Peptides against a protein of PDB entry 5CWW. Designs and how they scored, part 3

Target 1, 194 residues: chain A of PDB entry 5CWW
Amino acid sequence: VPKLQGPFDFDLNPEDEQDDEVELKDIYVIGEKPRVADLMRGEEEELEMMKEDQHNGLSLNIICLLSTSGQVKICLDIDGVEAQWLPPRSKNKRLFAPPPEPPSLLTFQTFDTLKPAEVTPDGWPMFSEDATSPYSFYVTHPAGITYISLTPWVFRLESELQSDSEAGTEFRIDLLAKGQGSERDRIFTQTRTQ

## One batch from the design tools (peptide; made by RFdiffusion4, then SolubleMPNN)

Design b1_p8_3_s3
Fold by OpenDDE base, seed 3:
Structure b1_p8_3_s3 (fold): chain B 194 residues (1-194), chain A 8 residues (1-8)
Amino acid sequence: as target 1 above (194 residues)
Amino acid sequence: SPLDALRK
């Protein structure tokens, strides 16, 4: 049986600390890239092919949150939260290790997919996957459909995470965070029947 | 670490 995980602490930027209760409607998780070296033991040829693909993805899990208002929050799992299963009911009272510190999620980016006039109280926006890319997805709302891609920053961030040089890393990551974020494109808009 | 830079 899967273990219920959470609560997660969100490291929100002070500017995002709007006192207004944001009602979340959906969550979308992009798992970290597979450790190819660990999975492909004995398949040297396939390992070489996968290494040549410079676009293997991010070594961090990405958690996307979606509110009723169509706000998307992109969070990074810095602590490396793994899927947990309930321990088998073994009768042995293992001394409960102190509850681990709650995992923290780092907010990388926040943006809206809806215009203020499109927001409805009963709106139920939802995530859906893009079958062609693990780092692209859609937000569907009655007002329209928005395509989102994390590819503009994900691979650059991974390059910094894998860099052996600490020189200038902080500066480059700061530029990534402040620079051009995720791609966002409204691919469908529902025509308001006047 | 690069991860520490993300936390700032």
Scores: peptide ipSAE 0.183, ipTM 0.875, DockQ to the pose 0.777
Fold by OpenDDE base, seed 2:
Structure b1_p8_3_s3 (fold): chain B 194 residues (1-194), chain A 8 residues (1-8)
Amino acid sequence: as target 1 above (194 residues)
Amino acid sequence: SPLDALRK
């Protein structure tokens, strides 16, 4: 039986302290790139073909949060939260180890998909996947549809995470965090039929 | 670690 996980702590920037008032409507999770080598252990011939198509995605889980106002938060799972199952009902009352510290999510980027005039109190924006890319998705709202891509930073971040050289890594990651974030493109706008 | 850099 799968174990219920959470709550998660969010490491929010001080500027985001007002987030306690943000009503979340949807969540979208982009799982970490599977270690194909580990999954395909024993199928050596298929491993070579899959290595070529391995656009090396991010080795961290990405958690996207969507508010009623169309605000998107991109969060990174730095702690590496894995799926957990309920321990087998072993009769031995093992001393309850103190609950592990709740996993924290790092807010990497926050942005809006709606203009202020498009925000409605009863709005129900939703995520949907992009079949062409694991790091792209759509936000659908009655006012329109926004395409989002994480590709501008995901692969660069992964390269830093995999680099053996610590020289300049902190600087480059800081530039990534402060630099050009996710791509956003409004692909559809609903015309208000007056 | 690179992960520590993200936390800062």
Scores: peptide ipSAE 0.184, ipTM 0.875, DockQ to the pose 0.773
Fold by OpenDDE base, seed 4:
Structure b1_p8_3_s3 (fold): chain B 194 residues (1-194), chain A 8 residues (1-8)
Amino acid sequence: as target 1 above (194 residues)
Amino acid sequence: SPLDALRK
């Protein structure tokens, strides 16, 4: 049986601290790229083929949060939360390991998918996957559909995470965080029949 | 670490 994980602590940027209580409606998780080197120990030839695929993903889990207002928060799992399973019902009281520190999620980016006039109290936006890319998805709302892509930053971030050079890394990551961030494109708008 | 840079 899978173990319920959480609560998660959200490390919000100071700019996000002013955000009113956001009612969340949906969650979308992009799992970290598989550690092929760890999974394919002993299959060197297949490892080389999969290494090319490894260049196409982030080594961190991404958690996207969607509010009633159409606000999207992109959060990064910097602690590397892994799937956990409930221990078998063995009667042996395993020594109470101190409760693990709650995992922290880092808010990387926050943006809106709706215009203020499109926000409704009964709005129910939802995520949907893009079959063509693991780092792209859609937000659907009665007012319209928005395409979102994390590709402008995710691969650059991964390159910094995998870099052996500490020189300039902090500066480059800071530039990534302050940049325009994710691609956002309204692909459909519902015409209000007046 | 690069991760520490993200936390700022």
Scores: peptide ipSAE 0.182, ipTM 0.874, DockQ to the pose 0.737
Fold by OpenDDE base, seed 1:
Formats: C-alpha cells, structure tokens, sequence
Structure b1_p8_3_s3 (fold): chain B 194 residues (1-194), chain A 8 residues (1-8)
C-alpha cells in the first residue's frame, strides 16, 4: 500500500506571498532523470548512446500544481522525496521513529493559463502529458487548451547542477529564475456561441 | 552549491 506523503512545505517566492489560498485541482509530477550509469552497469554501448542523448533530463523531481483559476506553479524537489510504501504489518513494535521533517518544495515559477474572464468557480482544469516530451504538457480547461514546455530552462539548470565550477553558478541560476521561464502557448480557445 | 543558490 502506498504511504501517504506530506504535508509538503512550499518555499514560495516573496512575490507570490499574496497568493491567497489557491484551491488546487490537479498535480503533475515529472520524475528525475534515471541515473543511467547506475542502471546500465555492464552495457557500455548503450551507456554511450544514452550519454549522446544530450537531453538528459533534470536530476530533480518537478511537481506542477494547477489551481481552479488555471494558475500553474512549478516546484522543484530539492530534498529528493522518494516514493514510500507502508511497511508490511509485521508484529514487531517498530519504535515510532519521530516523523521525519516534512519535505520542502521550492517554487521555481508561477504563471496563469487562463484570462480572468475565462475563470469560473466550477472550473476544473487538468494536466495532460505530452507523449513526445517528458518536460512538456497541456493544461485543459473548458475555455481552452494551453501547451506548456519546461525545456527552455530545465536542461540549462541541469548543466549548472552538474557543473564543477562554483564560480558564477549563483549568477547563472539567478538568470534562469528571472528569465522568460517556461514556454506557454494557447493552442485552442473555445468560442462561446452567443 | 548550485542547490543552495536555488534556495535563495
């Protein structure tokens, strides 16, 4: 049985402190890239092919949150939360280890997918995967469909995480965080037949 | 670390 995990603490950007209690409607998780080196021990040829796929994903899990209003929050799992299962009911009095500190998520980016006039109280936006890219997805709402891609920053962030150079890393990460961020494109808009 | 830079 999967273990219920949480609560999660959100490190919100100070600029997002005004975000009222956002009612979440959906969650989309992009898992960290597999450690190919650990998985492919002994298959040197396949390891070389996977190394040539320069588009190795981010080493961090990404958690996307979607509100009723169509707001998307992109969060990074810096602590490395792992999937947990309830231990089998073994009779042994496992000493209740103190509950681990709740994991924290870092809010990397927040943006809207709906115009204010498109927001409805009963709106139920949902995430959908893009079969062609693990770092792209769709937000579907009755008012329209928005394509989102994290590719503009994900690979550059990974390069900084893997860089041995401490010099300038902070500056480059700041530029990534303050940059244009994720790609957004409204691919469909529902025309209200008056 | 790069991760520390993200936390700022």
Amino acid sequence: as target 1 above (194 residues)
Amino acid sequence: SPLDALRK
Scores: peptide ipSAE 0.180, ipTM 0.874, DockQ to the pose 0.764

Design b1_p8_4_s1 (from b1_p8_4 with E8K)
Fold by OpenDDE base, seed 3:
Structure b1_p8_4_s1 (fold): chain B 194 residues (1-194), chain A 8 residues (1-8)
Amino acid sequence: as target 1 above (194 residues)
Amino acid sequence: SALDALRK
């Protein structure tokens, strides 16, 4: 049985000071890239083919949050939260481990998928995966469907995470965070029959 | 580190 994890602390960008009670409706998780080198220790030929596919993904988990209003928050799991399972009932060892520090998620980007006029109190937006890319997905709402892609930044971020050079890293990360965010494209809009 | 830079 999966263990309930959380609460998560959100390190919000200080500019998102609006304490507006954002009601969350859905969560979408993009798992970290498997360390192919560790998994393929016996298959050198397949390792070379996977290295050539330059778009190997991010070494961090990405947590996407969706509100009733169609707001998307893209969060990065810097602490490396792993799936936890409930221990089998037998071992009563209440190891009073100090309460683990609550895992923190870093808010990388926040954006809207709906116009203010499209927001409804009973709205139920949902995430859905893109079968063609692990870093692309859709937000579906009665008002329309929005395509989202993280590819504009995710591979550049991974390059910085894997870089052995610390020189200029802070500057490049700052540019990445302030630069072009996720791609957004409204692929369908429900026509209001007047 | 790049991770430290992200936290800022």
Scores: peptide ipSAE 0.364, ipTM 0.922, DockQ to the pose 0.813
Fold by OpenDDE base, seed 2:
Structure b1_p8_4_s1 (fold): chain B 194 residues (1-194), chain A 8 residues (1-8)
Amino acid sequence: as target 1 above (194 residues)
Amino acid sequence: SALDALRK
């Protein structure tokens, strides 16, 4: 039986002063790049062909959070949270290890998809996938549809995570965090038929 | 590490 996980702690980016409790409406998860080498253990010939087609995705899970107001938070799973199963009902008095520290998510970026005038109290924005890219998605609201892409930073971040050299890593990561974030494009706006 | 840099 799958174990319910959480709560998660959120570490905000130092530049994100928004400590306000935001009512969440939807969650979109982009799983980490599969370790094909681990999955294809024993099939060496197929491994070489798959390496070429493997889009160098991020080795971290990405968790996107969407609020009623159309605010999107992009969070990174730095701790590497994995699926957990309920332990078998073994009668053994497992010494109550202190509850493990709750896993933390790092808030990488926060941005709005709606204009203030488009926000409604009963708004229910939703995520939807982009069939053409694992690192792109849409936010749909009655006021319009916004395309979002994480591709401007995700591949650069992965290159830093896989780098053998620690020289300049802190500087480059700082530039990634402060630089141009996710791409946002309003692809559709609902015209109010007066 | 790059992960440590992200936490900062």
Scores: peptide ipSAE 0.353, ipTM 0.919, DockQ to the pose 0.802
Fold by OpenDDE base, seed 5:
Structure b1_p8_4_s1 (fold): chain B 194 residues (1-194), chain A 8 residues (1-8)
Amino acid sequence: as target 1 above (194 residues)
Amino acid sequence: SALDALRK
């Protein structure tokens, strides 16, 4: 049985300017790419082919959060939160282990999918996957559908994470964080029949 | 590290 995990601390979360508690409606998780090198011990030729596909994805889990207002937060799991299973009923609860520090998620980007006039109190926006890309998805709301792609930055970030050179890394990461964010395109808008 | 840079 999977163990319930949380709470999570959000690092670099801009203070939501509005004291209004952002109500979350949906979560979308993009799992980290498998460490193929660890799995394919013995198939050297396939390992080289998979290394050449530099587009294999990010080595970090991505957690997307969606609010009632259509706000999307893109969070990175920098601590490498692993799936926890309920320990077998081993009686030795180490009673005195200090509570583990809560895992932190890094807020990488926040953006809106709705115009202020489209926000409704009863709105229930939802995520849905894009079958063509693991790093693209849709946000569906009664007012419309928005396509989102993380591809503009995900592969560049992975390149930095795998780089053996520390020279200029801080500068490049700063540019990545401040530069072109996720692609966002409204593909459908519902016409209000008056 | 790149991870340390992300945290700043």
Scores: peptide ipSAE 0.363, ipTM 0.922, DockQ to the pose 0.840
Fold by OpenDDE base, seed 1:
Structure b1_p8_4_s1 (fold): chain B 194 residues (1-194), chain A 8 residues (1-8)
Amino acid sequence: as target 1 above (194 residues)
Amino acid sequence: SALDALRK
């Protein structure tokens, strides 16, 4: 049985002053890229092909949060939260280890998918995957469907994480964080037939 | 590090 994890602490970017208690309706997780080097021991040719595929994903987990209002928060798992399973009901009184410190998520970006007039109290927006890209997804609401892609910044961020050069890293990361880097496209809008 | 920069 999977162990329930949380609560998570959110390190909000100080510029995202939206202290508003956001009622979450859905969560979408993009797992970190697999360590190809660890998985492909012995298949040198496939390893080279995968190394050449510059579209190596982010080495961090991405947690996307969706509110009733259609607000999306993109969070990064910097601490490396691992999936935990409930220990088998072994009779041994394992000493109550102190509860581990709650994991922290870094809020990287926040944006809206709905116009204010489209927001309803009973709105139930949902995430859905894009089968063609691991870093793209859809937000579906009765008012419309929005396509979202993280590809404009994810690969650049990964390049910075893997860079041996510390020179200019802080500046480039600051530009990534301040940039409206995620692509957003409203692909469908529900017309109210009067 | 890039991670440290993200935390700022």
Scores: peptide ipSAE 0.353, ipTM 0.920, DockQ to the pose 0.778

Design b1_p8_4_s2 (from b1_p8_4 with A2P E8K)
Fold by OpenDDE base, seed 2:
Structure b1_p8_4_s2 (fold): chain B 194 residues (1-194), chain A 8 residues (1-8)
Amino acid sequence: as target 1 above (194 residues)
Amino acid sequence: SPLDALRK
């Protein structure tokens, strides 16, 4: 039986302290790139073909949060939260180890998909996947549809995470965090039929 | 670690 996980702590920037008032409507999770080598252990011939198509995605889980106002938060799972199952009902009352510290999510980027005039109190924006890319998705709202891509930073971040050289890594990651974030493109706008 | 850099 799968174990219920959470709550998660969010490491929010001080500027985001007002987030306690943000009503979340949807969540979208982009799982970490599977270690194909580990999954395909024993199928050596298929491993070579899959290595070529391995656009090396991010080795961290990405958690996207969507508010009623169309605000998107991109969060990174730095702690590496894995799926957990309920321990087998072993009769031995093992001393309850103190609950592990709740996993924290790092807010990497926050942005809006709606203009202020498009925000409605009863709005129900939703995520949907992009079949062409694991790091792209759509936000659908009655006012329109926004395409989002994480590709501008995901692969660069992964390269830093995999680099053996610590020289300049902190600087480059800081530039990534402060630099050009996710791509956003409004692909559809609903015309208000007056 | 690179992960520590993200936390800062």
Scores: peptide ipSAE 0.184, ipTM 0.875, DockQ to the pose 0.788
Fold by OpenDDE base, seed 4:
Structure b1_p8_4_s2 (fold): chain B 194 residues (1-194), chain A 8 residues (1-8)
Amino acid sequence: as target 1 above (194 residues)
Amino acid sequence: SPLDALRK
């Protein structure tokens, strides 16, 4: 049986601290790229083929949060939360390991998918996957559909995470965080029949 | 670490 994980602590940027209580409606998780080197120990030839695929993903889990207002928060799992399973019902009281520190999620980016006039109290936006890319998805709302892509930053971030050079890394990551961030494109708008 | 840079 899978173990319920959480609560998660959200490390919000100071700019996000002013955000009113956001009612969340949906969650979308992009799992970290598989550690092929760890999974394919002993299959060197297949490892080389999969290494090319490894260049196409982030080594961190991404958690996207969607509010009633159409606000999207992109959060990064910097602690590397892994799937956990409930221990078998063995009667042996395993020594109470101190409760693990709650995992922290880092808010990387926050943006809106709706215009203020499109926000409704009964709005129910939802995520949907893009079959063509693991780092792209859609937000659907009665007012319209928005395409979102994390590709402008995710691969650059991964390159910094995998870099052996500490020189300039902090500066480059800071530039990534302050940049325009994710691609956002309204692909459909519902015409209000007046 | 690069991760520490993200936390700022």
Scores: peptide ipSAE 0.182, ipTM 0.874, DockQ to the pose 0.743
Fold by OpenDDE base, seed 1:
Formats: C-alpha cells, structure tokens, sequence
Structure b1_p8_4_s2 (fold): chain B 194 residues (1-194), chain A 8 residues (1-8)
C-alpha cells in the first residue's frame, strides 16, 4: 500500500506571498532523470548512446500544481522525496521513529493559463502529458487548451547542477529564475456561441 | 552549491 506523503512545505517566492489560498485541482509530477550509469552497469554501448542523448533530463523531481483559476506553479524537489510504501504489518513494535521533517518544495515559477474572464468557480482544469516530451504538457480547461514546455530552462539548470565550477553558478541560476521561464502557448480557445 | 543558490 502506498504511504501517504506530506504535508509538503512550499518555499514560495516573496512575490507570490499574496497568493491567497489557491484551491488546487490537479498535480503533475515529472520524475528525475534515471541515473543511467547506475542502471546500465555492464552495457557500455548503450551507456554511450544514452550519454549522446544530450537531453538528459533534470536530476530533480518537478511537481506542477494547477489551481481552479488555471494558475500553474512549478516546484522543484530539492530534498529528493522518494516514493514510500507502508511497511508490511509485521508484529514487531517498530519504535515510532519521530516523523521525519516534512519535505520542502521550492517554487521555481508561477504563471496563469487562463484570462480572468475565462475563470469560473466550477472550473476544473487538468494536466495532460505530452507523449513526445517528458518536460512538456497541456493544461485543459473548458475555455481552452494551453501547451506548456519546461525545456527552455530545465536542461540549462541541469548543466549548472552538474557543473564543477562554483564560480558564477549563483549568477547563472539567478538568470534562469528571472528569465522568460517556461514556454506557454494557447493552442485552442473555445468560442462561446452567443 | 548550485542547490543552495536555488534556495535563495
């Protein structure tokens, strides 16, 4: 049985402190890239092919949150939360280890997918995967469909995480965080037949 | 670390 995990603490950007209690409607998780080196021990040829796929994903899990209003929050799992299962009911009095500190998520980016006039109280936006890219997805709402891609920053962030150079890393990460961020494109808009 | 830079 999967273990219920949480609560999660959100490190919100100070600029997002005004975000009222956002009612979440959906969650989309992009898992960290597999450690190919650990998985492919002994298959040197396949390891070389996977190394040539320069588009190795981010080493961090990404958690996307979607509100009723169509707001998307992109969060990074810096602590490395792992999937947990309830231990089998073994009779042994496992000493209740103190509950681990709740994991924290870092809010990397927040943006809207709906115009204010498109927001409805009963709106139920949902995430959908893009079969062609693990770092792209769709937000579907009755008012329209928005394509989102994290590719503009994900690979550059990974390069900084893997860089041995401490010099300038902070500056480059700041530029990534303050940059244009994720790609957004409204691919469909529902025309209200008056 | 790069991760520390993200936390700022």
Amino acid sequence: as target 1 above (194 residues)
Amino acid sequence: SPLDALRK
Scores: peptide ipSAE 0.180, ipTM 0.874, DockQ to the pose 0.772
Fold by OpenDDE base, seed 3:
Structure b1_p8_4_s2 (fold): chain B 194 residues (1-194), chain A 8 residues (1-8)
Amino acid sequence: as target 1 above (194 residues)
Amino acid sequence: SPLDALRK
């Protein structure tokens, strides 16, 4: 049986600390890239092919949150939260290790997919996957459909995470965070029947 | 670490 995980602490930027209760409607998780070296033991040829693909993805899990208002929050799992299963009911009272510190999620980016006039109280926006890319997805709302891609920053961030040089890393990551974020494109808009 | 830079 899967273990219920959470609560997660969100490291929100002070500017995002709007006192207004944001009602979340959906969550979308992009798992970290597979450790190819660990999975492909004995398949040297396939390992070489996968290494040549410079676009293997991010070594961090990405958690996307979606509110009723169509706000998307992109969070990074810095602590490396793994899927947990309930321990088998073994009768042995293992001394409960102190509850681990709650995992923290780092907010990388926040943006809206809806215009203020499109927001409805009963709106139920939802995530859906893009079958062609693990780092692209859609937000569907009655007002329209928005395509989102994390590819503009994900691979650059991974390059910094894998860099052996600490020189200038902080500066480059700061530029990534402040620079051009995720791609966002409204691919469908529902025509308001006047 | 690069991860520490993300936390700032």
Scores: peptide ipSAE 0.183, ipTM 0.875, DockQ to the pose 0.786

Design b1_p8_4_s3 (from b1_p8_4 with E8A)
Fold by OpenDDE base, seed 2:
Order: sequence, then C-alpha cells, then structure tokens
Structure b1_p8_4_s3 (fold): chain B 194 residues (1-194), chain A 8 residues (1-8)
Amino acid sequence: as target 1 above (194 residues)
Amino acid sequence: SALDALRA
C-alpha cells in the first residue's frame, strides 16, 4: 500500500515575500530525469544514441503550486523524495524512533499569471501539460491562458548539479536564483464582455 | 556542492 507523504516544509528564497495564506488550487509535478544509464544496463549501443537525444533534464523533481489568485510557485525537491510503501503490519513498530525530519522543498521562483483586476474569489486556475516539452506547461484561468517555460534555467541548473568543479558554482547558482527565471507568456486573454 | 549553494 502506498504511504501518504508529508507534510513538506517550504524553504523560501529570502527575497520572496512571506507566504500570505495562499489557497492552493492545483499542483503540477515534473519528475526528475530518468537515469537512462541505469535503465539501459546491458545495451551499450542504445545508451550512446539516447545520450545524444536526451535533453538533459533536471535531476531534481520540480513541484509547481498554483493558487486561486493565479500565483505560481516553482519548488525544487532537494531532498529527493521517493515513493514510500506502508511497512507491513509487523508488531515491532519502533514506537520510540523520533519522527524523521520532514522533507523540504526549496521555493525557487514565485510569480503571478493574472493581473490584479483578473483575480476573482471563485477563480479556479488549473495546470495543463505541454506535450512538446516536459519543462513547459500552461496555466488556464477564466481570464486567460498563460504559457510557462522553465527551460531558461533548468538546463543551466542541471549543468551545475553535474559539474565536478566547485569553482564559481556558488556564484553561478546565485545568478540563476536571482535571474529572470521562468518564461511567462499570456497566449490568450478572455475578452470581458462589458 | 551545487545543492548546498541552492540551499544557501
């Protein structure tokens, strides 16, 4: 039986304003890049071909959170949360083990998809995937549709995660965190019938 | 590490 996981702690970037009580409406998860090398054990020739075509996705899970107001939070799973199963009902519950520290998600970026005038109290924005890119998606709201792409930073971040050189890593990561971040493009706006 | 830099 799958185990329910959580709660998760959210670490916010110090530059992000304190989380006002944000009512979440949707969640979108981008799984970490599969370790193709581990999946293709024994097929060396196919492994070389797949390495060339594999867009070097991020080795971390990305958790996107969407609020009623159209605010998107992009979070990184730094701890590498994996699927867990309920332990068999065996009698030896180590009853006295301190509860493990809750896993943390790092808030990488927060941004709005709606203008203040477009926000409604009964708004129900939703995520939808982009079939053409694993790191792009849409936010749909009655007021409009916003295209989001994580590609401006995700590949650079992965490059840093895979780098054996620690020289300048801190500086480059800092630039990534403070940069423009994700691409946002309002692709459709609903005409308000006055 | 890069992960440590992200946490800082």
Scores: peptide ipSAE 0.347, ipTM 0.917, DockQ to the pose 0.795
Fold by OpenDDE base, seed 3:
Structure b1_p8_4_s3 (fold): chain B 194 residues (1-194), chain A 8 residues (1-8)
Amino acid sequence: as target 1 above (194 residues)
Amino acid sequence: SALDALRA
């Protein structure tokens, strides 16, 4: 039986003046790249073929949050949250383990998929995956469909995470955070019949 | 580390 996890602490960008009462409607998780080297121990030939796929994914989980208003938050799991299962009933709950510090999610980017006039109180925006890319997805709303891609920054971020050089890392990460964010493209708009 | 830089 899966264990209920949370609450998660969100390290929000202090510039997010957003009202504390954002109603979330959907969550989309992009899992970290598998440690292929650890999984393929003993299959060196297959490892080389998988390494040639230059687009190794991010070594962090990505959590996308979607609000009723069509706002998307892209969060990074910097603590490495793993799936937890309920322990078998027999083990004495160690009463005195200090409560683990709640895992923190880092808000990397926040953006809107809807115009203010398209927002409806009963709107149910939803995520859906892109079968062609693990780092692309769609937001569907009655007003339209928006394509989102994280590829502009994900691979650059991974290169920094895997870099052995500490020189300039802080500067490059700052540029990534302030630079061009996720790609957004409205691929469909519902025609309002006047 | 790069992770520390992200937290900053």
Scores: peptide ipSAE 0.353, ipTM 0.918, DockQ to the pose 0.789
Fold by OpenDDE base, seed 1:
Structure b1_p8_4_s3 (fold): chain B 194 residues (1-194), chain A 8 residues (1-8)
Amino acid sequence: as target 1 above (194 residues)
Amino acid sequence: SALDALRA
């Protein structure tokens, strides 16, 4: 049986001026890129072809959170949270182990998908995947559908994570965080038939 | 590191 994990601590971007108290309605997880070298052991030719694909993805898990108001938070799993299973019911539960410190997620970006007039108290926005890209998805609300893509920054971030050069890393990461965020495009708007 | 820069 999978172990329920959490709560998670959220390290907010200091530039995030939005309210910390967000009622979440949905979660969307983008898993880290597979370790191609470990999976393709013995298939050197295929491994080389996959390494040439510069779009292998991010080595960090991405956690997307969606609120009732249509706010999206993009969080990065820097600590490397792993899936956990409940230990088999063995009698000797060390009852006295202090609870482990909760893992932390880094809030990389926060943005809205709804206009203020579109927000409703009973709104139920939802994530849905884009079958064409692991780093793109949709937010569906009764008021409309918004396409979101993380591709403007994900691959650049991965390049920095894999860089052997520490020179200028802080500057480049700062530019990534402050620069062009995720792509957002409202692809459908529900017109209220008056 | 890049990870440290993200945390800053």
Scores: peptide ipSAE 0.348, ipTM 0.917, DockQ to the pose 0.792
Fold by OpenDDE base, seed 4:
Structure b1_p8_4_s3 (fold): chain B 194 residues (1-194), chain A 8 residues (1-8)
Amino acid sequence: as target 1 above (194 residues)
Amino acid sequence: SALDALRA
């Protein structure tokens, strides 16, 4: 049985602190790139072949949150939350170690997929995956469909995370955070039958 | 670190 994880603390960028509380309708998780080197420890020949096939991806989990208004929050799992399973019911009341500090999610980017006039109180936007890319997805709403891609920043961020040099890292990360961020493209708009 | 820079 999977272990229920949370609560999660959300670390918001200062620019996002002014965002009103939004009602969340959907969640979309992009799992971290598997550390094949750690999984294949001892199988060096197979490791080299898998490294070439390893699509460049982020070594952090990405948590996407979608509100009723069509607002998307892109959050990064900086603490490296892993899937946990409930231990078998052992009768021994293990001395509960002090509960670990709740893991934090860093809000990397917030953006809208709907125009204000398209927002409805009963709106139910949903995420859907892009079968062609692990870092792209769609937001579907009655008003339309928006394509989203994280590729403009995700691979650059991974490069910084894997860098052995700290020289210029702060500057480059700052540029990433201030950049245009995720790609957004409205691929379909529903015509309101007047 | 890059992670520290993300948090700042």
Scores: peptide ipSAE 0.348, ipTM 0.917, DockQ to the pose 0.796

